# Peptides against a protein of PDB entry 8PQO: the designs that were tried, part 25

Target 1, 252 residues: chain A of PDB entry 8PQO
Amino acid sequence: VLLKEYRVILPVSVDEYQVGQLYSVAEASKNETGGGEGVEVLVNEPYEKDGEKGQYTHKIYHLQSKVPTFVRMLAPEGALNIHEKAWNAYPYCRTVITNEYMKEDFLIKIETWHKPDLGTQENVHKLEPEAWKHVEAVYIDIADRSQVLSKDYKAEEDPAKFKSIKTGRGPLGPNWKQELVNQKDCPYMCAYKLVTVKFKWWGLQNKVENFIHKQERRLFTNFHRQLFCWLDKWVDLTMDDIRRMEEETKRQ

## One batch from the design tools (peptide; aimed at target 1 Y17)

Design b1_p16_1_s1 (made by RFdiffusion4, then SolubleMPNN; from b1_p16_1, 8 letters changed)
Fold by OpenDDE base, seed 1:
Structure b1_p16_1_s1 (fold): chain B 252 residues (1-252), chain A 16 residues (1-16)
Amino acid sequence: as target 1 above (252 residues)
Amino acid sequence: SPATMEQMFLVAGLSL
């Protein structure tokens, strides 16, 4: 098991981020093809658990059509079915990814708290001390180009170059986080993403767990760079606007 | 379909 807490600091408010995230997810999804194929939505309902209220979704991703025929033919029963269970109670979110074949030997869990701070809270997910001491805190700096793969880099998605016309935020210099403290008119937040990865196969555990973390980090980095650089596109939208956009997209 | 950023990994992976 490999646990890392990714802390993504952004010059947006928690309330703004709710809109921005939904917009950016939708926008990024438009650039992806075939993602909807083989997706089965089993559950989509409100939930209440331990005082937490939100929306629960259970989806199955059937990967049979996404792998070569020979892989599909050799794959054990359930090996190509990925279950995603998500609890969205913004500003708290939890996603659990499992596989029918691997059962308890495979887990990806992503738990996110969105807090109006600069990533200074320790153990925001309230882990037991023994568990928390094994968590690596990883700070993602969306302005740091060195954290971006060259193949992922786009100038129009570079926070170090972007200037929001609507808000005046950006560009983000090397010391933008420190400078942000002195900017009383600029909101800020941190997304604390605790990522738990378990891949309990002998000889492959560390390799796969580290690989998954690497991909998650890459995703978080790129996504939040986009989110910030798309600020002018979503900052004036309301949640109702987002809901309408989502409904319109479903109709197409 | 994806509602949160956490689901983007699966979407991106399935798009390959």
Scores: peptide ipSAE 0.156, ipTM 0.816, DockQ to the pose 0.150
OpenDDE base, seeds 2, 3, 4, 5: peptide ipSAE 0.059, 0.075, 0.062, 0.038; ipTM 0.770, 0.785, 0.773, 0.743

Design b1_p16_1_s2 (made by RFdiffusion4, then SolubleMPNN; from b1_p16_1, 8 letters changed)
Fold by OpenDDE base, seed 1:
Structure b1_p16_1_s2 (fold): chain B 252 residues (1-252), chain A 16 residues (1-16)
Amino acid sequence: as target 1 above (252 residues)
Amino acid sequence: TPATMELMFIVASLSL
């Protein structure tokens, strides 16, 4: 098991981020060819658990069409079905990813708290002290080009170059987080993403767990760079606007 | 159906 807490600081409010995240997910999904065809929504309902109220979703990602034919032919039953269970109680979210074939030997859990701070809280997910000792805190700086793979880099998605016309936020210089503290009119937040990866196959555990973390980090980095650089597209939208957009997308 | 942020990259990476 490998645990890392990714801390993504953004010059947006927690309330703004709720809109921006949904918009950016929808936009990114549109840009991905064939992403929707293999997704089955089993459950989408309100939930209440331990005082937490939100929306529960259970999705199955059928990857059969996303892998080469020879892989599909050799894959055991259920190996290409990924279950995603998500509890969205914004500003808290939990996602649990499992595989039918791997069962308890495979787990990706992503627990996110969105807090109106600069990533300074320790153990925001309230882990046991012994468990917390094993968590690596990883700061993602969306302005740091060195954290972006060359193949993923786009100038129009570079926070170091972008300036929001609507909000005046950006560009984000090398010391933007320190400067933000002095800017009383600019909201900020941190997404604390505790990622737990479990892959219990002998000889492959560390390799796969580290690989998954690498991909998650890459995803979080690119996504939040996009989210910020798309600020002018979503900052004036309401949650009702987002819901309408999602409904319209489902009808296409 | 919109993909979640968490699996979006994984699904995309497998499609390459």
Scores: peptide ipSAE 0.053, ipTM 0.751, DockQ to the pose 0.187
OpenDDE base, seeds 2, 3, 4, 5: peptide ipSAE 0.050, 0.047, 0.052, 0.052; ipTM 0.749, 0.742, 0.750, 0.753

Design b1_p16_1_s3 (made by RFdiffusion4, then SolubleMPNN; from b1_p16_1, 7 letters changed)
Fold by OpenDDE base, seed 2:
Structure b1_p16_1_s3 (fold): chain B 252 residues (1-252), chain A 16 residues (1-16)
Amino acid sequence: as target 1 above (252 residues)
Amino acid sequence: EPATMEQMFTVASFSL
């Protein structure tokens, strides 16, 4: 098991982020091909548990059509079915990814708290001390170009170059986080993303677990760079606006 | 479609 807590600081409020995330997910999803094929939504319902209210989804990603025939023919039963269970109760979210074949030997869990701070809270996910001591805290700096793969870099998605016309935020210089403390009128938040990866396969555990974390970090980095650089596109939108946009997209 | 950025990982990773 490999646990890392990714802390993404953003010059937006927790309330703004709710809109920005939904907008950016929708926008980024347009750039992804094949996102809907082979996806079965088993459950999509509101839930209430222990005072947490949100939306619960259970999706199955059927990979049979995504792999070559010979792989499909050789794959064990259930190996090509990925289950995603998500509890979306913003500002808290939990996503659990499992596989029918691997069962307890495979787990990807992402638990996110969005807090109005600068990533200074320790153990925000309230892990047991024994577990928490094994968690590596990883700070993602959206302005740090060195954290971005060259193939992922786009100048129009560079927070170090972007300046919001509507809010005046940006560009984010090398010391933007330190300067943010002194900017009383600029909101800020941190997304605390605890990522748990378990892949029990002889000889491949460390390789796969580290690989998955690398991909998670890549996604978090690129997504939040986009979210910030798209600020002027979503900052004036309301949740009602987002809901309307989502409904319009579903009709297409 | 994914509802959160966390769910985008699932889509990106398993939509070969």
Scores: peptide ipSAE 0.558, ipTM 0.933, DockQ to the pose 0.166
OpenDDE base, seeds 1, 3, 4, 5: peptide ipSAE 0.554, 0.494, 0.542, 0.550; ipTM 0.933, 0.917, 0.930, 0.932

Design b1_p16_1_s4 (made by RFdiffusion4, then SolubleMPNN; from b1_p16_1, 6 letters changed)
Fold by OpenDDE base, seed 1:
Structure b1_p16_1_s4 (fold): chain B 252 residues (1-252), chain A 16 residues (1-16)
Amino acid sequence: as target 1 above (252 residues)
Amino acid sequence: SPATMEQMFLVAGFAL
């Protein structure tokens, strides 16, 4: 098991981020082709648990069409079915990814708290001390180009170059986080993303767990760079606007 | 469609 808590600091408010995330997810999804096929939505309902109220979704990703024929033919039953259970109670979100074949030997869990701070809270997910001491805290700096793969880099998605016309935020210099503390009019937040990866196959555990973390970090980095650089596109939108956009997209 | 960023991993990973 490999646990890392990714802390993504952004010059947006928690309330703004709710809109920005939904917008950016929708926008990024439009840029990706073929992701919708093989997705089965089993459950999509409101939930209430331990004072947490939100939306629960259970999706199955059927990967049979996404792998070569020979892989599909050799894959054990259930090996190509990935279950995603998500509890979205913004500003808290939990996603659990499992596989029918691997059962308890495979787990990806992503738990996110969005807090109006600069990533200074320790153990925001309230882990037991023994578990928390094994969590690596990883700070993602969206302005740091060195954290971006060359193949992923786009100048129009570079927070170090972007200036928001609507908000005046950006560009984000090397010391933008320190400078932000002195800017009373600029909101900020941190997304605390605790990622738990379990892959219990002998000889492959560390390799796969590290690989998954690498991909998650890459995703978080790129996504939040986009989210910030798209600020002027979504900052004036309301949640109602987003919901309307989502409904319109479903009809197409 | 994904509702959160966390779900983007699966979408992006399977869009290849």
Scores: peptide ipSAE 0.243, ipTM 0.848, DockQ to the pose 0.150
OpenDDE base, seeds 2, 3, 4, 5: peptide ipSAE 0.229, 0.201, 0.215, 0.215; ipTM 0.841, 0.833, 0.838, 0.838

Design b1_p16_2 (made by RFdiffusion4)
Pose (drawn by RFdiffusion4):
Structure b1_p16_2 (pose): chain A 252 residues (1-252), chain P 16 residues (1-16)
Amino acid sequence: as target 1 above (252 residues)
Amino acid sequence: TAYNAFDNLYRKLSAE
């Protein structure tokens, strides 16, 4: 099983990231026809354990209505049921994604620490030493064009071409992280996203784990580029504003 | 269609 820690250094504060991430998930999913239908909340409750106080959820995403009929007929029972178990104690969160048919043999776990630093902490997740020694640290720079697939590139989602009206932050050059250390004002943070991918069937552990990690890096990059370029849309929101927009979207 | 179904959900979950 392969583990990688993706470090996403951002010119926002930790407080700001919480609101921005919630807004961005909702906004980026705004054009998807077929969003919300098929989402099932099995469990939604508070939890507390040894310093980590938060909210636990168990949700199922039924994809039967979103795939072609032949896919629904051919799919083994439960293969189209995606389980997500989430522990949200921001600035820490853990999510575990499984498939009902694959049980625990296909698993994607993301454990994230959101810290007010420039991604300089080592083993921020406090792994056992030998296990930590086998974790590759992968840095994601949202200003670096070379880290974006050409088919994914969108000028309107390029931090190198965006300046915030409300904050004046951006555009981001190759030295933006250096200018953060030499700066006393603009906030910054790093999301330490430790990703574990497990695929235990058919001897395809390596191929699937690598494919998933490549896709996770691409998604983390594109998502956080979008997040920064939308700074004017969400930076003035509070958590109460986010919860209100959630209830609003709940009516339908 | 199948690709979009999986891809959209996967992208959404990764963003969470």

Design b1_p16_2_s1 (made by RFdiffusion4, then SolubleMPNN; from b1_p16_2, 8 letters changed)
Fold by OpenDDE base, seed 1:
Structure b1_p16_2_s1 (fold): chain B 252 residues (1-252), chain A 16 residues (1-16)
Amino acid sequence: as target 1 above (252 residues)
Amino acid sequence: MAKKAFDTLLRRLLAK
């Protein structure tokens, strides 16, 4: 098991982020060819559990079309299906990714708290001390180009170049986080993303777990760079606007 | 049998 807590600081408020996240997810999905292909939504319903109230989703990602024919032919039932269960109770979110074939040998869990701070809270997910001491805190700086792969880099999605016309935020210089403290009118937040990766195959555990973390980090980095650089597209939207957009997308 | 074959294949792919 490999645990890392990714802390993504953004010059947006927690309330703004809720809109921005939903917008950016939708936009990213549109830009991805086949993003909806092979995705089956089994459940999408409200839930209440242990004082937590939110939306529960269960999605299946069918990978049959994304693997070579010989793999597909050999794959046991359920082996190429990835189950994603998500409990969305913003500002808290939990996602659990499993595979029926791997059973307990495979798990990706992503738990996120969105807090109006600069990533200074320790153990925001309230882990036991013994577990927390094994968690690596990883700070993602959306302005740091060195954290972005060349193939992922887009100038229009570079926070170091982007300036929001509507809010005046950006561009984010090398010391933007420090400067943010002095800008009383600029909101900020941190997404604390605790990622738990378990892959219990002898000889492959560390390799696969590290690989998955690498991919998650990459995803988080790119996503939040986009989210910030798309600020002018979503900052004036309300949650009602987002809901309408989602409904319209479902009809297409 | 199929399970073992797939496991072997998957392990090889992941090890690469």
Scores: peptide ipSAE 0.356, ipTM 0.872, DockQ to the pose 0.050
OpenDDE base, seeds 2, 3, 4, 5: peptide ipSAE 0.022, 0.053, 0.329, 0.023; ipTM 0.663, 0.701, 0.860, 0.664; seed 3 fails the geometry check

Design b1_p16_2_s2 (made by RFdiffusion4, then SolubleMPNN; from b1_p16_2, 9 letters changed)
Fold by OpenDDE base, seed 4:
Structure b1_p16_2_s2 (fold): chain B 252 residues (1-252), chain A 16 residues (1-16)
Amino acid sequence: as target 1 above (252 residues)
Amino acid sequence: EAKKAFDSLLSRLLAK
């Protein structure tokens, strides 16, 4: 098991982020190649549990058509079905990813707290001390181009170049976070993303767990760069606007 | 069964 807490600081408020996240997920999905083939939504309903109230989703990603033929032919039953269970009780979110074949031997859990701070809270997810001592804190700087793979880089998604016309935020220079403290009119937040990865296959555990973390970090980095650079597209939207857009997309 | 577009961060990860 490998645990890391990714801390993503953004020059937006927690309330703004709620809109921006939903917009950016939708927008990014529209821009993806290959479409949404193989995604099955089993459940999408509100939930209430242990004082947590939000939206629960259960999706299955069928990867049979997305892998080479020889992989599909050799894959055990259920090996190419990935389940995503998500509890969205913003500002708290939890996502659990499992595989039908590997069962308890495979787990990706992503738990996120969105806080109006600069990533200074320790153990925001309230882990036991014994568990917390094994968590590596990783800071993601959306303005740091060196954290972005060349193949992922787009100038229009570069926070170091983007300036929001509607809010005046950006571009984000090398010291944008410390400068933000002195800008009383600019909100900020941190997404604390605790990622738990378990891959219990002898000889492959560490390699795969580290690989998955690398991919998650890459995803978080690119996503939040987009989120910020798309600020002018979503900052004036309401949650109702987002819901309408989602419904319109479903009808297409 | 299949949606027309990915609608989660996981879908984006899988698309890469």
Scores: peptide ipSAE 0.086, ipTM 0.733, DockQ to the pose 0.144
OpenDDE base, seeds 1, 2, 3, 5: peptide ipSAE 0.022, 0.040, 0.033, 0.067; ipTM 0.629, 0.696, 0.672, 0.726; seed 2 fails the geometry check

Design b1_p16_2_s3 (made by RFdiffusion4, then SolubleMPNN; from b1_p16_2, 10 letters changed)
Fold by OpenDDE base, seed 5:
Structure b1_p16_2_s3 (fold): chain B 252 residues (1-252), chain A 16 residues (1-16)
Amino acid sequence: as target 1 above (252 residues)
Amino acid sequence: EAEKAFSSLLSELLAK
C-alpha cells in the first residue's frame, strides 16, 4: 500500500472550484477519444451515510475495446472491467476504484477535502497517527512547468502565461503562492487529495503502485492547469448552468 | 466529479 497526499493550491475559492471542476471535467471528457464508449452508469443517486450527504455514482469502465485483441483474448473474466464508486459531498469527495478480477488485491482510493487555505493543514483526513506518518505530502504547483511532461504541455494551458480577463488573476509567477497571501482580492484554496494505492501482487507491488501514483499526479497536474486556464469560460457560470450543460450533453 | 474524471483518464492511460 502506498499513500500520498497531493496538495493542489489554486487561486480560486472553494465555491468557484465547484463550478470550475464540473466544467473542466465535462470539457476534458469531450476531448477524449471514444467519448463515453464503454462506460456504464449503474447508479446515480443521492446518499446519506454516517452523517455524510451527497451524490453517489457507480460506473463501470469496460476496457475490452480499448486494449489490444490479444490482451482481450487472454484476459480473465472481469479483468477488463473497472468499477468506480464515487461519493460527492462537496467540499468532500471520495472515489474508490476496483477491478472485478483483482478484487481486494487492487484498490485506488482518492479522498479529497477542499479547504480555503494554502495547503498548511496536516492530516486533514484525520488518519491515525501511525498511518499518517507513512503519508507523503506532495505539493503540486500548477505554475511549475518542470512538473509537466513535455508531451502534455500546451501554451494555452500554462498558468504562467495565462491572464484571466474576467477576474484579473494570473499569470502565476514563480512566487505566486507567497504573493497570494498579500493579495486581499484574490481567493485561494487547496485540494487535499489523499490517494491510497494497493496492488497486492508479489514482485510487482511497488512498481505498479508507484506507476499509478505517477499517473494520478500527472492527471491532477494537467487537470488543474486546465481548470485555471479555463477560468474565463466557467467563472460566470452557476451550478444551474452546469446542470443544464450536462443535461444537454446527455441528450446528444 | 474531478475524481471521476481522473479515474476515467487513468483507465484510458492504463489501457494503452
Scores: peptide ipSAE 0.027, ipTM 0.699, DockQ to the pose 0.121
OpenDDE base, seeds 1, 2, 3, 4: peptide ipSAE 0.025, 0.024, 0.026, 0.022; ipTM 0.688, 0.683, 0.689, 0.654; seed 3 fails the geometry check

Design b1_p16_2_s4 (made by RFdiffusion4, then SolubleMPNN; from b1_p16_2, 9 letters changed)
Fold by OpenDDE base, seed 2:
Structure b1_p16_2_s4 (fold): chain B 252 residues (1-252), chain A 16 residues (1-16)
Amino acid sequence: as target 1 above (252 residues)
Amino acid sequence: EAEKAFNSLLRELLAK
C-alpha cells in the first residue's frame, strides 16, 4: 500500500472551484478521444449518510474493447472490469476504484477535502497517527512547468502565461503562492487529495503502485492547470448553469 | 479523473 496526499493550491475560492471542477471535467471529457467508451453507469443518485450529503455514482469501465485481442482472450473473468464508486459531497469527495478479479488485492482510493487555505493543514483526512506517518505530502504547483511532461504541455494551459480577463488573476509567477498571501482580493484554496493505492501482486506491487501515483499526479497537475486557465469560461457560471449543461450533455 | 489515469496506466502496461 502506498499513500500520498497531493496538495493542489489554486487562486480560486472553494465555492468557485465547485463550478470550475465540474466545468473542467465536462470539458476534458469532451476533449478526450474515446472518453466514456465502455463506461456503464449503474447508479447515479443522491445519498445521505453519517451527516454526509451528496451524489453517489457507481460506474463500470469495461476494458474489453480497450485491450488487444490476445489480452482479452487470456484475461481472467472480471479482470477487464473496473468499478468506480464515487461519493461527491463537496467540499468532500471520495472515489474508490476496484477490480472484479483482483478483489481486495487492488484498490485505488481518492479522498479529497477542499479547504480555503494554502495547504498548511496536516492530516485533514484524520488518519490514525501511525497511518499518517506513512503518508507523503506532495505539493503540486500548477505554475511550475518542470512538473509537466513535454508531451502534456500546452501554452494555452500554462498558468505562467495565462491572464484572466474577468478576474485579473494570473499569470502565476515563480513565487505566486507567497505573493497570494498579500493579495487580499484574490481568493485561494487547497485541494487535499489523499490517494491510497494498493496493488498486491507478487513482484509488481511497488512498481505498479508507484506508477499509478505517478499517473495520478500527472492527471491532477494537468487538470488543475486547465481549470485555472479556463477560469474565464466558468467563473461566471452558476451551479444551475452547470446542471443545465450536464443535462444537455446527457442528451447527446 | 480516474478514467484518464487508468487509461494512461493501461497504455503503458500494454506497451511493455
Scores: peptide ipSAE 0.028, ipTM 0.702, DockQ to the pose 0.099
OpenDDE base, seeds 1, 3, 4, 5: peptide ipSAE 0.027, 0.027, 0.025, 0.026; ipTM 0.697, 0.696, 0.681, 0.690; seed 5 fails the geometry check

Design b1_p16_3 (made by RFdiffusion4)
Pose (drawn by RFdiffusion4):
Order: structure tokens, then C-alpha cells, then sequence
Structure b1_p16_3 (pose): chain A 252 residues (1-252), chain P 16 residues (1-16)
């Protein structure tokens, strides 16, 4: 099983990231016809354990209505049921994704620490030493064009070409992280996203784990580029604004 | 295509 820590250094504060991430998930899913239908909340409750106080949820995403009929007929029972178990104690969160048919043999776990630093902490998740020694640290720079697939590139989602009206932040150059250390004002943070991918069937552990990690890096990059370029849309929102928009979207 | 979009949407909603 392969583990990688993706460190996403951002010119926002930790407080700002919480609102921005919630807004960005909702906004980026705004054009998807077929969003929200098929989402099932099994469990939604508070939890507390040794310093980590938060909200636990168990949700199922039924994909039967979103795939061709032959896929629904051919799919083994439960293969189209995606389970997400989430522990949200921001600035810490853990999510576990499984497939009902694959049980625990296919698993994607993301454990994230959101810290007000420049991604300089080591083993921020406090792994056992030997296990930590086998974790590759992968840095995601949202200003670096070379880290974006050409088919993914969109000028309107390029931090190198965006300046915030409300904050004046951006555009981001190759030295933006260096100018952060030399700066006393603009906030910054790093999301330490430790990703574990497990695929135990058919001897395809290595191939699937690598494919998933490459796709996770691509998604983390594109998502946080979008997040920064949308700074004017969400930076003035509070958490109460986010919860209100959630309840609003709940009516339908 | 529809499956890929759905999975991408779930992945985006499952990360922070």
C-alpha cells in the first residue's frame, strides 16, 4: 500500500481555506446535472475523542441512475454504491471512500492537517517512524503552469493571470512563496493531505494505487487553482454564510 | 463520461 503526502501551500489563511473549500466544492459542482440526486446520508452526528472534536457523517452515493443501463445491469451488486465516511474537526479532517462490493479491499483515505505555515512540518500526521519513512512528500504549486495538463488548462483558472479585487492578492509568480516569507500581511497556509490508496484484488495494487495518486494530484492542483481564482467570490463569506447557502440548496 | 463526472464530483466533495 502506497502513501503520499500532498502539501498544498496557499496564499490564504486557514480560516479562509475552510470557507473557500466549502464554497469551491459547491460552486465547481454547480454545472453538474445529476448532483445531489442519489446522495444518502446514513449517519450525521457529533463526536469527540482525545482533542479531536467534530462531526462524523456516513453517506452513500448511488451511481445506478448516472450510468448507462448496461452498466447498471452488468455491475456486480453494490459496485455502484460508493461509501464516504467523514470526520470533520477542521483544521483536521479525515475521509474514507469505499465501494460496497469491494468492501474494504478498495479504499481511498485522505487525512488533512490545515496549518498556518509554508509546508515545512515533517510527519505532521504523527505516523509511526518506519511507516513515515515510506511516505513521499509531493508539493503542489498552484502558480506553476508546468504542473497542469494542457487539456485541463483554463486561463480563467490560472493564478498567474488573476488579481483579486477584494484582496489585491495575485497574480502569482514563481517567487510568490518567497515573497510570503518576506511579507508581514498576506496570510498563508498549507494543507497536508496524506492520501492512502489500497487495492487488494487481482494483484493490481501497484497499478491502481499509482493511477489514483496521479489523479489525486491532478485534482488537488486544478481544485486549488480554481479556489484561488475564485477568491473574490468567497473571501467575504463567513461560515454562517456557507451554512445558509447549504440550507438554501436543501429546499429542492 | 457520466460515470467519470460523477466520480470526479464525489472525489471533489470528499476532500478538504
Amino acid sequence: as target 1 above (252 residues)
Amino acid sequence: TSLSNALTSIRRAAMM

Design b1_p16_3_s1 (made by RFdiffusion4, then SolubleMPNN; from b1_p16_3, 9 letters changed)
Fold by OpenDDE base, seed 1:
Structure b1_p16_3_s1 (fold): chain B 252 residues (1-252), chain A 16 residues (1-16)
Amino acid sequence: as target 1 above (252 residues)
Amino acid sequence: SSLERALESIRLSSSF
């Protein structure tokens, strides 16, 4: 088991982020050919548990079309079906990813708290001390180009170059986080993303767990760079606007 | 890799 807490600081409010996140997910999905292909939605309903209220979703990602034919032919039953269970009680979210074949030997859990701070809270997910001491805190700086792979870099998605016309935010210089503290009119937040990866196969555990973390970090970095650089596209949208956009995407 | 593409597809299709 490998645990890391990714802390993403953004010059947006917690309330703004709720809209921006949904917009950016939808927009990114449109840009990918075959976005949503092989996704089966089993459940999409409101839930209430232990005082937490939100939306529960259960999706199956069928990966048969994403692998070569010979892999599909040799894959055990259920090996290419990924289950995603998500509890969205913004500003808290939890996602659990499992596989039908590996069962308890495979787990990706992503728990996110969105807080109106600069990533200074320790153990926001309230882990036991023994567990928390094994968590690596990883700060993602969306303005740091060195954290972006060359193949992923786009100038139009570079926070160090972007200037928001509607809000006046950006560009984000090398010391933007320190300067943000002195900018009383600029909101800020941190997404605390605790990622738990379990891959219990002898000889492959460390390799696969580290690989998955590497991919998650890459995804978080690119996504939040996009989210910020798309600020002028979503900052004036309402939740009703987002709902309409999601419905339009489902019909295409 | 195939696994990389699969993981990316999952994240883009989810509510993140």
Scores: peptide ipSAE 0.121, ipTM 0.832, DockQ to the pose 0.518
OpenDDE base, seeds 2, 3, 4, 5: peptide ipSAE 0.115, 0.056, 0.119, 0.121; ipTM 0.830, 0.752, 0.833, 0.834; seeds 2, 4, 5 fail the geometry check

Design b1_p16_3_s2 (made by RFdiffusion4, then SolubleMPNN; from b1_p16_3, 9 letters changed)
Fold by OpenDDE base, seed 1:
Structure b1_p16_3_s2 (fold): chain B 252 residues (1-252), chain A 16 residues (1-16)
Amino acid sequence: as target 1 above (252 residues)
Amino acid sequence: DSLKRALESIRLRSTF
């Protein structure tokens, strides 16, 4: 088991981020060819449990068409079906990813708190001390180009170049986080993303767990760079606007 | 490489 807490600081408010996240997910998905292929939505409904209220989704990702034929033919039954269960009770979110074949030997859990701070809270997910001491805190700086792979880099998605016309935020210089403290009119938040990865297979545990974390970090970095650079597209939208857009997309 | 493509496929469509 490998645990890391990714902390992403953004010059947006917690309330703004709720809209920006949903918009950016939808936009990123549209930019990908065949974005919805192989996804089965089993459940999408509101839930209320233990004082937590939000939206619950259960999706299956069928990977049979995403792998070479020989892999599909040799894969054990259920090995290419990934289940994703997600609880969106913003500002708290939880996603659990499992595999039918691996059962308890495979787990990706992503728990996120969105807080109006600069990533200074320790153990925001309230882990036991013994567990918390094994968590690596990883800061993602969306303005740091060195954290972006060359193949992922786009100038139009570079926070160090972007300036929001509607809000005046950006571009983000090397010391933007320190400067943010002195900018009373600029909101800020931190997404605390605790990622738990378990891959219990002798000889491959460390390799696979580290690989998954590398992919998650890459995803978080690219996504939040996009979210910020698309600020002018979503900052004036409401949650009702987002809901209407989602319903329109479902009907197509 | 197959694992990489599979993970990219999942995360691309995942909301969180």
Scores: peptide ipSAE 0.160, ipTM 0.806, DockQ to the pose 0.467
OpenDDE base, seeds 2, 3, 4, 5: peptide ipSAE 0.159, 0.145, 0.149, 0.150; ipTM 0.806, 0.800, 0.784, 0.795; seeds 4, 5 fail the geometry check

Design b1_p16_3_s3 (made by RFdiffusion4, then SolubleMPNN; from b1_p16_3, 10 letters changed)
Fold by OpenDDE base, seed 5:
Structure b1_p16_3_s3 (fold): chain B 252 residues (1-252), chain A 16 residues (1-16)
Amino acid sequence: as target 1 above (252 residues)
Amino acid sequence: SSLEKALERIRLESTF
């Protein structure tokens, strides 16, 4: 098991982020080739549990069409079916990913708190001390180009070059976080993303767990760079606007 | 979350 807490600081409010996240997810999904193929939605309903109120979603990703033919032919039954269960109780979110074949030997869990701070809270997910001492805190700086792979880099998605016309936020220089503290009118938040990865196959556990974390970090970095650089596209939208957009997308 | 789902979907699509 490998645990890391990714902390992403953004010059947006917690309330703004709710809109921006949903918009950016929808936009990113549209740009992906084969988006939605092999995805089965089993459950999509409101839930209430332990004081959390939100939306619960259960999806199955059928990866048979996404892997080479020889992999598909050799894969054990259930090995190419991924279950994703998500609890969205913003500002708290939880996603659990499992596999039918590996069962308890495979787990990806992502738990996120969105807080109106600069990533200074320790153990925001309230882990036991013994568990928390094994968590690596990883800070993602969306303005740091060195954290972006060359193949992922786009100038139009570079926070160090982008300036929001609607809000005046950006560009984000090397000391943007320190400067943000002095800007009374600029909101800020941190997304604390605790990622738990378990892959219990002897000889491959460390390689696979580290690989998954590397991909998650890459995803979080690119996504939040996009979210910020798309600020002018979503900052004036309401949650009702987002809901309408989602409904329209479901009809297509 | 929809974000985590989208991110994971993107990751899965890019991995495979």
Scores: peptide ipSAE 0.103, ipTM 0.764, DockQ to the pose 0.132
OpenDDE base, seeds 1, 2, 3, 4: peptide ipSAE 0.101, 0.109, 0.027, 0.029; ipTM 0.760, 0.765, 0.697, 0.699; seeds 1, 2 fail the geometry check

